# Designs tried in a protein design run: peptides against a protein of PDB entry 4N78. Part 257

Target 1, 186 residues: chain A of PDB entry 4N78
Amino acid sequence: HFQVICRLLGYQGIAVVMEELLKVVKSLLQGTILQYVKTLMEVMPKICRLPRHEYGSPGILEFFHHQLKDIVEYAELKTVCFQNLREVGNAILFCLLIEQSLSLEEVCDLLHAAPFQNILPRVHVKEGERLDAKMKRLESKYAPLHLVPLIERLGTPQQIAIAREGDLLTKERLCCGLSMFEVILT
Target 2, 155 residues: chain B of PDB entry 4N78
Amino acid sequence: MAELQMLLEEEIPGGRRALFDSYTNLERVADYCENNYIQSADKQRALEETKAYTTQSLASVAYLINTLANNVLQMLDIQASQLRRMESSINHISQTVDIHKEKVARREIGILTTNKNTSRTHKIIAPANLERPVRYIRKPIDYTILDDIGHGVKW

## One batch from the design tools (peptide; made by RFdiffusion4, then SolubleMPNN)

Design b2_p25_6_s1 (from b2_p25_6, 13 letters changed)
Fold by OpenDDE base, seed 1:
Structure b2_p25_6_s1 (fold): chain B 186 residues (1-186), chain C 155 residues (1-155), chain A 25 residues (1-25)
Amino acid sequence: as target 1 above (186 residues)
Amino acid sequence: as target 2 above (155 residues)
Amino acid sequence: LFESMTRSDDELDEVIAQAQAELAA
């Protein structure tokens, strides 16, 4: 699903969606959630000591449950605050999944373009074969597919310019060094 | 452009008119040959003359048709070339627009990106001395403080 | 044959006119 969304939206669509999601998240965090957190901090027990380890996990859980019982039972917290937190969480997850899907698409594009851009993979060399000889053979095999040099030789100045720009755009991808998700987490 | 215009406005219409005129002329020649054959005392001579006119007429028509056909073909070739040039121009514009749109899109999404950093995982260190549990005194939390936040109902 | 193929309609008209003149004589 996310792959289809990425294909449909493209860079522009993804940017718009991400920007809007960030705005929503920011609004939720700075608005309702912040207000609830401030209020909860005011009513939070001032002294919450760690129970003795001797009480075991059930006893410790009961202790904290008891300490926070009043907070947990607050109906508005459950309906409004937790819902907003879920929305924030979903937005974050959505952004992560979109970025991952986009990265996969970009990698696929790079792989498809590689033969046309003189980008050759490292070839597995069997014992006794020279890597250099294999690479030269591979280069020779794909030499006719080099698009930019071909167009530079046969194309009009306008076509050459477009080919160069297209080549640059094809080579430059976000997955090579940029992260959107890190910005979201920041 | 000038060549295409000449073909469309002068040569092809002229060729069509020439063919039409040729048709009319052929009819006149036919009538002449028929009358000449009937009136001539020497039927053999009249027949040979008719054969000569027939050959000449056929050759003339063939020439006119060939000329017209070649002009039409030339016209079509020129038009095809013009269409190809137009197509190339449209494609060029389309590609330019697409590249521009892509650049804009990349700038927009680029604002939302940062350099990939290797996140260092921090080890959670458990505190060594757990303080003695103070007897938990349950104080009721006054939730009325939250009534002013969100959808709280003031009772 | 080539000369006959290149004869214009005008030449045909002249030939017809000449032939008609010969017939009228």
Scores: peptide ipSAE 0.000, ipTM 0.620, DockQ to the pose 0.007
Fold by OpenDDE base, seed 5:
Structure b2_p25_6_s1 (fold): chain B 186 residues (1-186), chain C 155 residues (1-155), chain A 25 residues (1-25)
Amino acid sequence: as target 1 above (186 residues)
Amino acid sequence: as target 2 above (155 residues)
Amino acid sequence: LFESMTRSDDELDEVIAQAQAELAA
């Protein structure tokens, strides 16, 4: 589904959705969540020491549960604050999955474009064969598919310009070195 | 454009008229040949003349059809060429617009991106001294301070 | 035959007229 969404929205659509999600997240964080957090911080135990390890994990958990019992029992915290946090979490996950899906699409596009851009993969060489010879053969095989040089020879100046720009845009992808998710986390 | 106009307004209509008129002429020739054959004492000669006229008539019609057909084909070729030019222009514009849209889209998404970074792991340092658990005395918390926060149901 | 292939309807009319004249003679 995310892959389909990426295909449908494209870069612009994804950008718009991401921006809106960021706004929503910001609103939730700076609004309701912030207020709850501030209030919770005020009512938090001033002294919460680590229990002895001899109590074991269950005992330690019970200790902290007891220390925070009054906070946990706050009904609005569960119904409102945690719900908002869930929404934030969902938004973050959405962004992550969109970026991952987009990256996959971009990689696929790059791979599909590669033969037309004189980008050839390293070929497996069998014993006794020369890599250079195989690569030359491969280059010669795909030489007619080199789009930009072909258009430069046969096309109009306008077509050449378009081809060059298209080539550049094809090569420049987010997956080559950019991340949206890191920005979201900041 | 002048050539196309000439074809559309003069040559093709003229050819159509000529072809239509040829029907009338053929009818006249046929009548002539029939009468000539009936009235002629030399039937063989009349037959040969009829053959000659028939051949000539067929050749004439064939020529008219060929000329008309060629003119129509020429017209279509000119029109096809014009359409190709228009198509080329439209495609160029379309591609330019698409590239522009893509650039805009790239800029828009670009502002939401940063260089890929590798996260570093930090060691969590435990406190040196484990303090004795302090008995927590439960104090009632007044949550009424939160009543004005959010869109909850006011009871 | 070649000439016949290039004849117009006007030329055909002339031939008919000529043929009629010959028939009348």
Scores: peptide ipSAE 0.000, ipTM 0.622, DockQ to the pose 0.007; fails the geometry check
Fold by OpenDDE base, seed 3:
Structure b2_p25_6_s1 (fold): chain B 186 residues (1-186), chain C 155 residues (1-155), chain A 25 residues (1-25)
Amino acid sequence: as target 1 above (186 residues)
Amino acid sequence: as target 2 above (155 residues)
Amino acid sequence: LFESMTRSDDELDEVIAQAQAELAA
């Protein structure tokens, strides 16, 4: 589903969606969540010591539950604050999954374009074969497919310019070194 | 452009007119040949003359058709060439616009990106001494502070 | 034949006219 979304929206659509999500997240964090957190901090027990590990996980949980009983019983916390936190979480997950899907699409594009851009994979060499010779053969095989040189030879100046720009745009992808998710987390 | 105009406005219409005129002329030639054969004392000579006119007429029509056909083909070739040039221009503009749109889109998404950082995760350090739990004293919490933010349910 | 193929309708009309004149004479 996320791959389809990436294909449908493209870079521009993804950017718009992410920007809007960031605005929503910011609004939630700086608004309702912040106010709840401030209030919770004020009512939090001043002294909450770590219980003994001998109580086990259930005992420790019950201890903290008892310490926070009044807070947990506040209905607005569950209905409003936690809901907003879920929304923030969903937005973050959405951004992560979109970025991952976009990266996959970009890698596929790079792979498909590679033969046309003189980008050759390292070929498996059988025993007795020279890697250099095999690579040379491969290069010779795909040489006619090199788009930019072909257009430079046969095309008009305008076509050459477009081909070069297209080639550059094809090579330069976000997956090569950029992350959107890191920006979202900051 | 001048050649195309000449073909469209003069040569092709002229060729069509010539063919039409040729039809009328052929009828006149046929009538002449028939009358000549009937009136001539030398039937053999009249027949030979008719053959000559027939050959001439056929050749003339063939020439007119061929000329017209060639002119039409030439016209179509010129028009096709013009269309190809126009298509090329449109394609160039389209590609330029697409590239521009892509660049804009990439700039827009680019502002939402940063370099990938492989930062190390922080090690969680556990405290060495567990302190005894302090007795919980239940104190009522005033949640009225949240009334302005949420639905304001008072307990 | 080549000459006949290159004849215009006007030339053909002239030939017809000449032939008719010869016939009338």
Scores: peptide ipSAE 0.000, ipTM 0.616, DockQ to the pose 0.007
Fold by OpenDDE base, seed 2:
Structure b2_p25_6_s1 (fold): chain B 186 residues (1-186), chain C 155 residues (1-155), chain A 25 residues (1-25)
Amino acid sequence: as target 1 above (186 residues)
Amino acid sequence: as target 2 above (155 residues)
Amino acid sequence: LFESMTRSDDELDEVIAQAQAELAA
């Protein structure tokens, strides 16, 4: 699903969605969640000492339940605050998954474009073969597929310009050095 | 454009008219040949003349048809060339627009990105002094020390 | 033959006219 979403939205659509999600998250964090946290801090016991081990696990649990009774009984915490936290969590996960899906798409595009852009994979050299010789053979094999040089030879100046720009856009992808998710986490 | 206009307005219509006129002329020639054959005392001569006129007429019609056909073909070629040029122009514009849109989109998403911290795998400099594994002396955790800190719920 | 092929309809008309004149005569 995320892959399809990435394909349908493209960079622009993804940007818009991400921006809106960030706004929503910010609103949730600065609004309702902050208010609940403040309220919780106010009702939080000022002194919470560890109970004696002699009370056993049930006694210790009861102790903490008693200390947190006001918090546990706060019905809105479960219904509203936790829901908002879930929404934030979902938004974060959504962003992560979108970025991952986008990265996969970009990698695929790069891989598909590579033969046309004189980007050759490192060939596994069998023992005894010179890497350089194999690479030269590969270069020779794929030389006719180099799009930009081909267009530079056969194309009009306008076509050459477009080809160069297209080549640049194809090479420059987010997955090469950029992360959206890191921005979301700040 | 001037050539196409000339073909459309003058040459092709003119050729069509010429062909029509040729048809009329052929009819006249036929009538003449028939009458000449009937009236002529020398039938052989009349026949030869008819053959000559027929050959000439057929040749002229063939020429007219060929000329007209060539003009039509030329017209079509010019039109095809114009269409190709238009297509090329449209494609160029389309590509330019697409590139522009892509650049805009990339700028928009770019503001939402940060550089991946290539954490240079700093060589975990193994601390030089392998601190001797301090013999984990499992001292029994005397929890009695915590007995004084807990406010026990007096049941 | 090539000359005959290039004869314009006008030339044919002239030839026909001449032939008719010769017949009338």
Scores: peptide ipSAE 0.000, ipTM 0.621, DockQ to the pose 0.007

Design b2_p25_6_s2 (from b2_p25_6, 11 letters changed)
Fold by OpenDDE base, seed 1:
Structure b2_p25_6_s2 (fold): chain B 186 residues (1-186), chain C 155 residues (1-155), chain A 25 residues (1-25)
Amino acid sequence: as target 1 above (186 residues)
Amino acid sequence: as target 2 above (155 residues)
Amino acid sequence: LFESMTRSDEELDKVMAEAQAELAA
């Protein structure tokens, strides 16, 4: 699903969606969630001592559950605050999944373009074969597919310009060194 | 441009007129040949003359048709070439626009990106001294403080 | 061939003119 969304939206659509999601998240965090958190901090027990480890995990859980029981049972917290937190969480997850899907698409594009851009994979060398010789043979095999040099030789100045720009756009991808998700987490 | 215009305005219409004129002339020649044959005392000579005129007329018509056909074909070739050029121009514009849109889109998404940093995982350090369990005294939390936050109904 | 065809047209025109003159006498 996310792959399809990435294909449909493209860079522009993804940017718009992510910007809007960020706005929503900021609004939720700085608005209702912040207010609830401040209020909860005011009503939180001032002294919450760690129970003895001897009580075991069930006893410790019961202890904290008891201390926080009144807070957990607050109806507005469940309906409003937790819902907002879920929305924030979903937004974050959505952004992560979109970025991952976009990265996969970009990698696929790079792989498809590679033969046309003189980008060759490392060839597996069998014992006794020289890597350099194999790479040279491979380069020679794919040399006719080099699009930009071909167009530079046969094309009009306008076509050459477009080809160069297209080549640059094909090579420059976000997956090479940029992360959107890291921006969202900060 | 000049060649196409000449074909459209002068050569093809001229060829059509010539062909039409040839038709009318053929009718006159036919009438002449018929009358000449009837009036001539030497029917064999008149017949040979008619054959000569027929051959000449057919050759003339064939030439006119061929010339006209070639001009039409040439016209179509020029038009086809013009259409191809136009198509190329449109494609060029379209590609330029697409590249521009892509650049804009990349700038827009670029502002939402940062360099990939390797996040170091922080080790969770457990506290060494567990404080003695203080007897938990439940104090009721006054939730009325939260009534002013959100969609709370003031009673 | 073009010269021969054009000449034939000129000859045809001449013959046609002569024929028209004879038809008009």
Scores: peptide ipSAE 0.000, ipTM 0.618, DockQ to the pose 0.007
Fold by OpenDDE base, seed 3:
Structure b2_p25_6_s2 (fold): chain B 186 residues (1-186), chain C 155 residues (1-155), chain A 25 residues (1-25)
Amino acid sequence: as target 1 above (186 residues)
Amino acid sequence: as target 2 above (155 residues)
Amino acid sequence: LFESMTRSDEELDKVMAEAQAELAA
């Protein structure tokens, strides 16, 4: 589903969606969530000691439940604050999954373009064969597919310019070193 | 442009008219040959003359058809060339626009990106002081209160 | 009458010559 979304939206659509999500997240964090957090901090127990590990997970949980009884009983926390936190969480997950899907699409594009851009994979060499000879053969095989040199030889100056720009755009992808998710976390 | 216009407005219409006129003239020539053969005392000579006119008429018509056909072909070639040039121009513009749109899109998404930094995971520092346990009375916890908390995303 | 059908052109002369040659054969 996310792959389809990436294909449909493209870079521009993804950017717009991400920006809007960031606005929503910011609004939720700075508004409702912040207010609830402040309120919760006021009612938070001043002294909360760590229970002994000997009580086990259930006992520790009960201890904290007792200490936070007033907070847990706050009805608006469940209905409003937690809902907003869920929305924020969903937005973050959405961004993560979109980025992952986009990266996969970009990698596929790079792989498909590679033969046309003189980017050759490292060939598995069988025992007794020279890697250099195999690579040379492979290079020779794909040499006619090199798009930019072909257009430089046969095309108009305008076509050459477009081909070069297209080649550059094809090579430059976000997956090569950029992360959107890190910005969202920031 | 001038050549195409000449073909469309003068040469091809002129050729069509000439061909039409040739049809009318051929009928006249046929009538003449028939009458000449009937009236002539020397039938052999009249026949030879008819053969000559027939050959000449066929040659003339063939020339007219060939000329007209060539002019039409030339016209079509010129038009095809014009269309190809127009297509090339449109394609160039389209590609330029697409590249520009892509660059804009990439700039927009680029604002939302940062360099991938393998940040070191922060070490969780455990607190040193074990505080003395306060006597805790176990009350049953109702976990149903948590049933509505979370998105249920099974990781 | 035939003059109205004929165009004075070198190409016409060539076509006529070819047609006459075919008829003579």
Scores: peptide ipSAE 0.000, ipTM 0.619, DockQ to the pose 0.008
Fold by OpenDDE base, seed 2:
Structure b2_p25_6_s2 (fold): chain B 186 residues (1-186), chain C 155 residues (1-155), chain A 25 residues (1-25)
Amino acid sequence: as target 1 above (186 residues)
Amino acid sequence: as target 2 above (155 residues)
Amino acid sequence: LFESMTRSDEELDKVMAEAQAELAA
């Protein structure tokens, strides 16, 4: 699903969605969640000491339940605050998954374009063969597929310009060095 | 444009008219040949004349048809060329627009991105002094020390 | 196609020339 979403929305659509999600998250954090946190801080016991070990695990649990009774009994915490936190969490996860999906798509595009852009993978060298010689052979093999040089030779000036721009856009991808998710976490 | 206009307005209509006129003329020639054959005392000569006229007429019609056909083909070629040029222009515009849109989109999404922290492979500087493994002496944790600090719920 | 058409034209011209020569004779 996320892959399809990425394909359908494109960069622009993804940007819009991400921006809106960030707004929503910000609104939730600065609004409702903040308010609940403040309220919780007010009702939090000022002194919470560790109970004696003699009470055993059940006693210790009951102790903490008693100390947090007001918080536990706050029904809105479960229904509203936790729901908002879930929404924030879902938004974060959504952003992560979108970025991952987008990265996969970009990688695929890069891989598909590579032969046409003089980007050659390192070839496995058998014992006794020189890597350089193999790479040169590979380069020669794929040289006719180099799109920009081909168009520069055969195309009109306008076509050449478009080809160069297209080539640049193809090479420059987010996955090469950029992260959206890191921005979201800050 | 001038050539296309000439073909459309003058050459092709003119060729069609010429062909029509040729048809009329052929009918006249046929009538003439028939009458000439009937009235002529020398039937062989009349026949030869008819053959000559027939050959001429066929040649003329063939010429007219060929000329007209060539003009039509030329017209179509010119039109096809014009369409190709238009297509090329449209494609160029379309590609330009697409590139522009893509650039805009990339700028927009770029605002939402930061550089990936390339984990600088910190040279694992092996600490020179291998700290001797401190023998983990399991001392039993005496929890009684905490007994005085806890306010336990009296059941 | 153009060459074929031009050849056809040349042949036609020959036929016409021959026909004209026959008519002139």
Scores: peptide ipSAE 0.000, ipTM 0.626, DockQ to the pose 0.010
Fold by OpenDDE base, seed 5:
Structure b2_p25_6_s2 (fold): chain B 186 residues (1-186), chain C 155 residues (1-155), chain A 25 residues (1-25)
Amino acid sequence: as target 1 above (186 residues)
Amino acid sequence: as target 2 above (155 residues)
Amino acid sequence: LFESMTRSDEELDKVMAEAQAELAA
C-alpha cells in the first residue's frame, strides 16, 4: 500500500504530505501534549526512588504502579493525551514506512536505469574465467544502450542537454545518501 | 507554405474539377460511339473508332487521376513534415517542463532531508547508590487544572 | 548528491523561454 502511495504521489506529493504531518505533529506536541506533560510533571511525586532489585521485576513494577497510581487513573490522560500520542506515533510510523517504500522504489529505478547509464554489476566469475574478459564482454553487450553518449553523438544540443539532465536526475536519489525520517525525528 | 497553399487552393481543386468534367465528357463520348455504331453502315470502322475513343478516354482519365493523386500525396508529405516539426517542438517543451517540475519536486522534498548518520548506542549508566524505597503517601490530585486543556472526547 | 536542487531557477526559466521561442517559430 505504501509503495502505491509513493508511486502515486511522487516526490512532490510525498513532500506535501510530510509537511502537513509535521504540522499536525507539531500542533499536537506543542499544544495538548505539552500542557498535559507540564501538568503531570507538577503532580509527579517529587521523591520516586528506585526500589531494591530484590523485589524482582513484578515487585518493582508494582512499586512504580503504586507511586503513579493517581496519575495513571486520570481518565483524561487516557482519552485525550494518549490519543494524541497515538496520533503522533502513527504519523511517525507513516513517515518511516513512506521513506522505506520510497527507498525501495528508488533502488528499483536505479537498477532499471543502470544498463542505460553504463553502470554494470560485478559479475560472478567461474573457475578458469577472467573477470576482466567477462566484464569487457558485458560492457560490449550493453554499449549500445548507453543513452547519454548515444544522444551526444546523434542528438541536437537541446536533446543532449535534456539527456544529461535526465541522467543526473535518474542518478540522484534520496536512497543514495539522504534521510527524511531523521529530520522528522529531530 | 506557398507550395502547400497552391496545392490546397489551386492544384487539387482544379484536378477534382477536371476529373468531374471528364466524367461528363465520357458520357458524351459514349453516346456518340453508341449512336455512331448503330447508324454506321461500316460496323467495323465504327468499332475501331469506338476503341480509339475508349483508349483515349481511359488514358486521359488515368492521367488526371495520377496527377491528382500525386498532388494529394505531395500535400500530405508537406503536412506530415510540418506535423513532425511541430511534434518535435512540443516534445522538447514537454520534456523541459517535466524536468523543471521534477527539480521543483526534488527541492521540496530535499528540504525535508538530511544526510544519513549512524548513531552510536550510548551505554546506560546505573546510579551508584540504590536509594531506599520511600513510602508512598497517597495525596489526592486535583485534576480540574486539566479541565480546560484538550479537545478530546470525555468518556 | 542532488546537485540539481542547488541550481538556480533562472537557468530553468531560460531553458523554458528558449523552448517556447522554438515552438513559436
Scores: peptide ipSAE 0.000, ipTM 0.642, DockQ to the pose 0.439; fails the geometry check

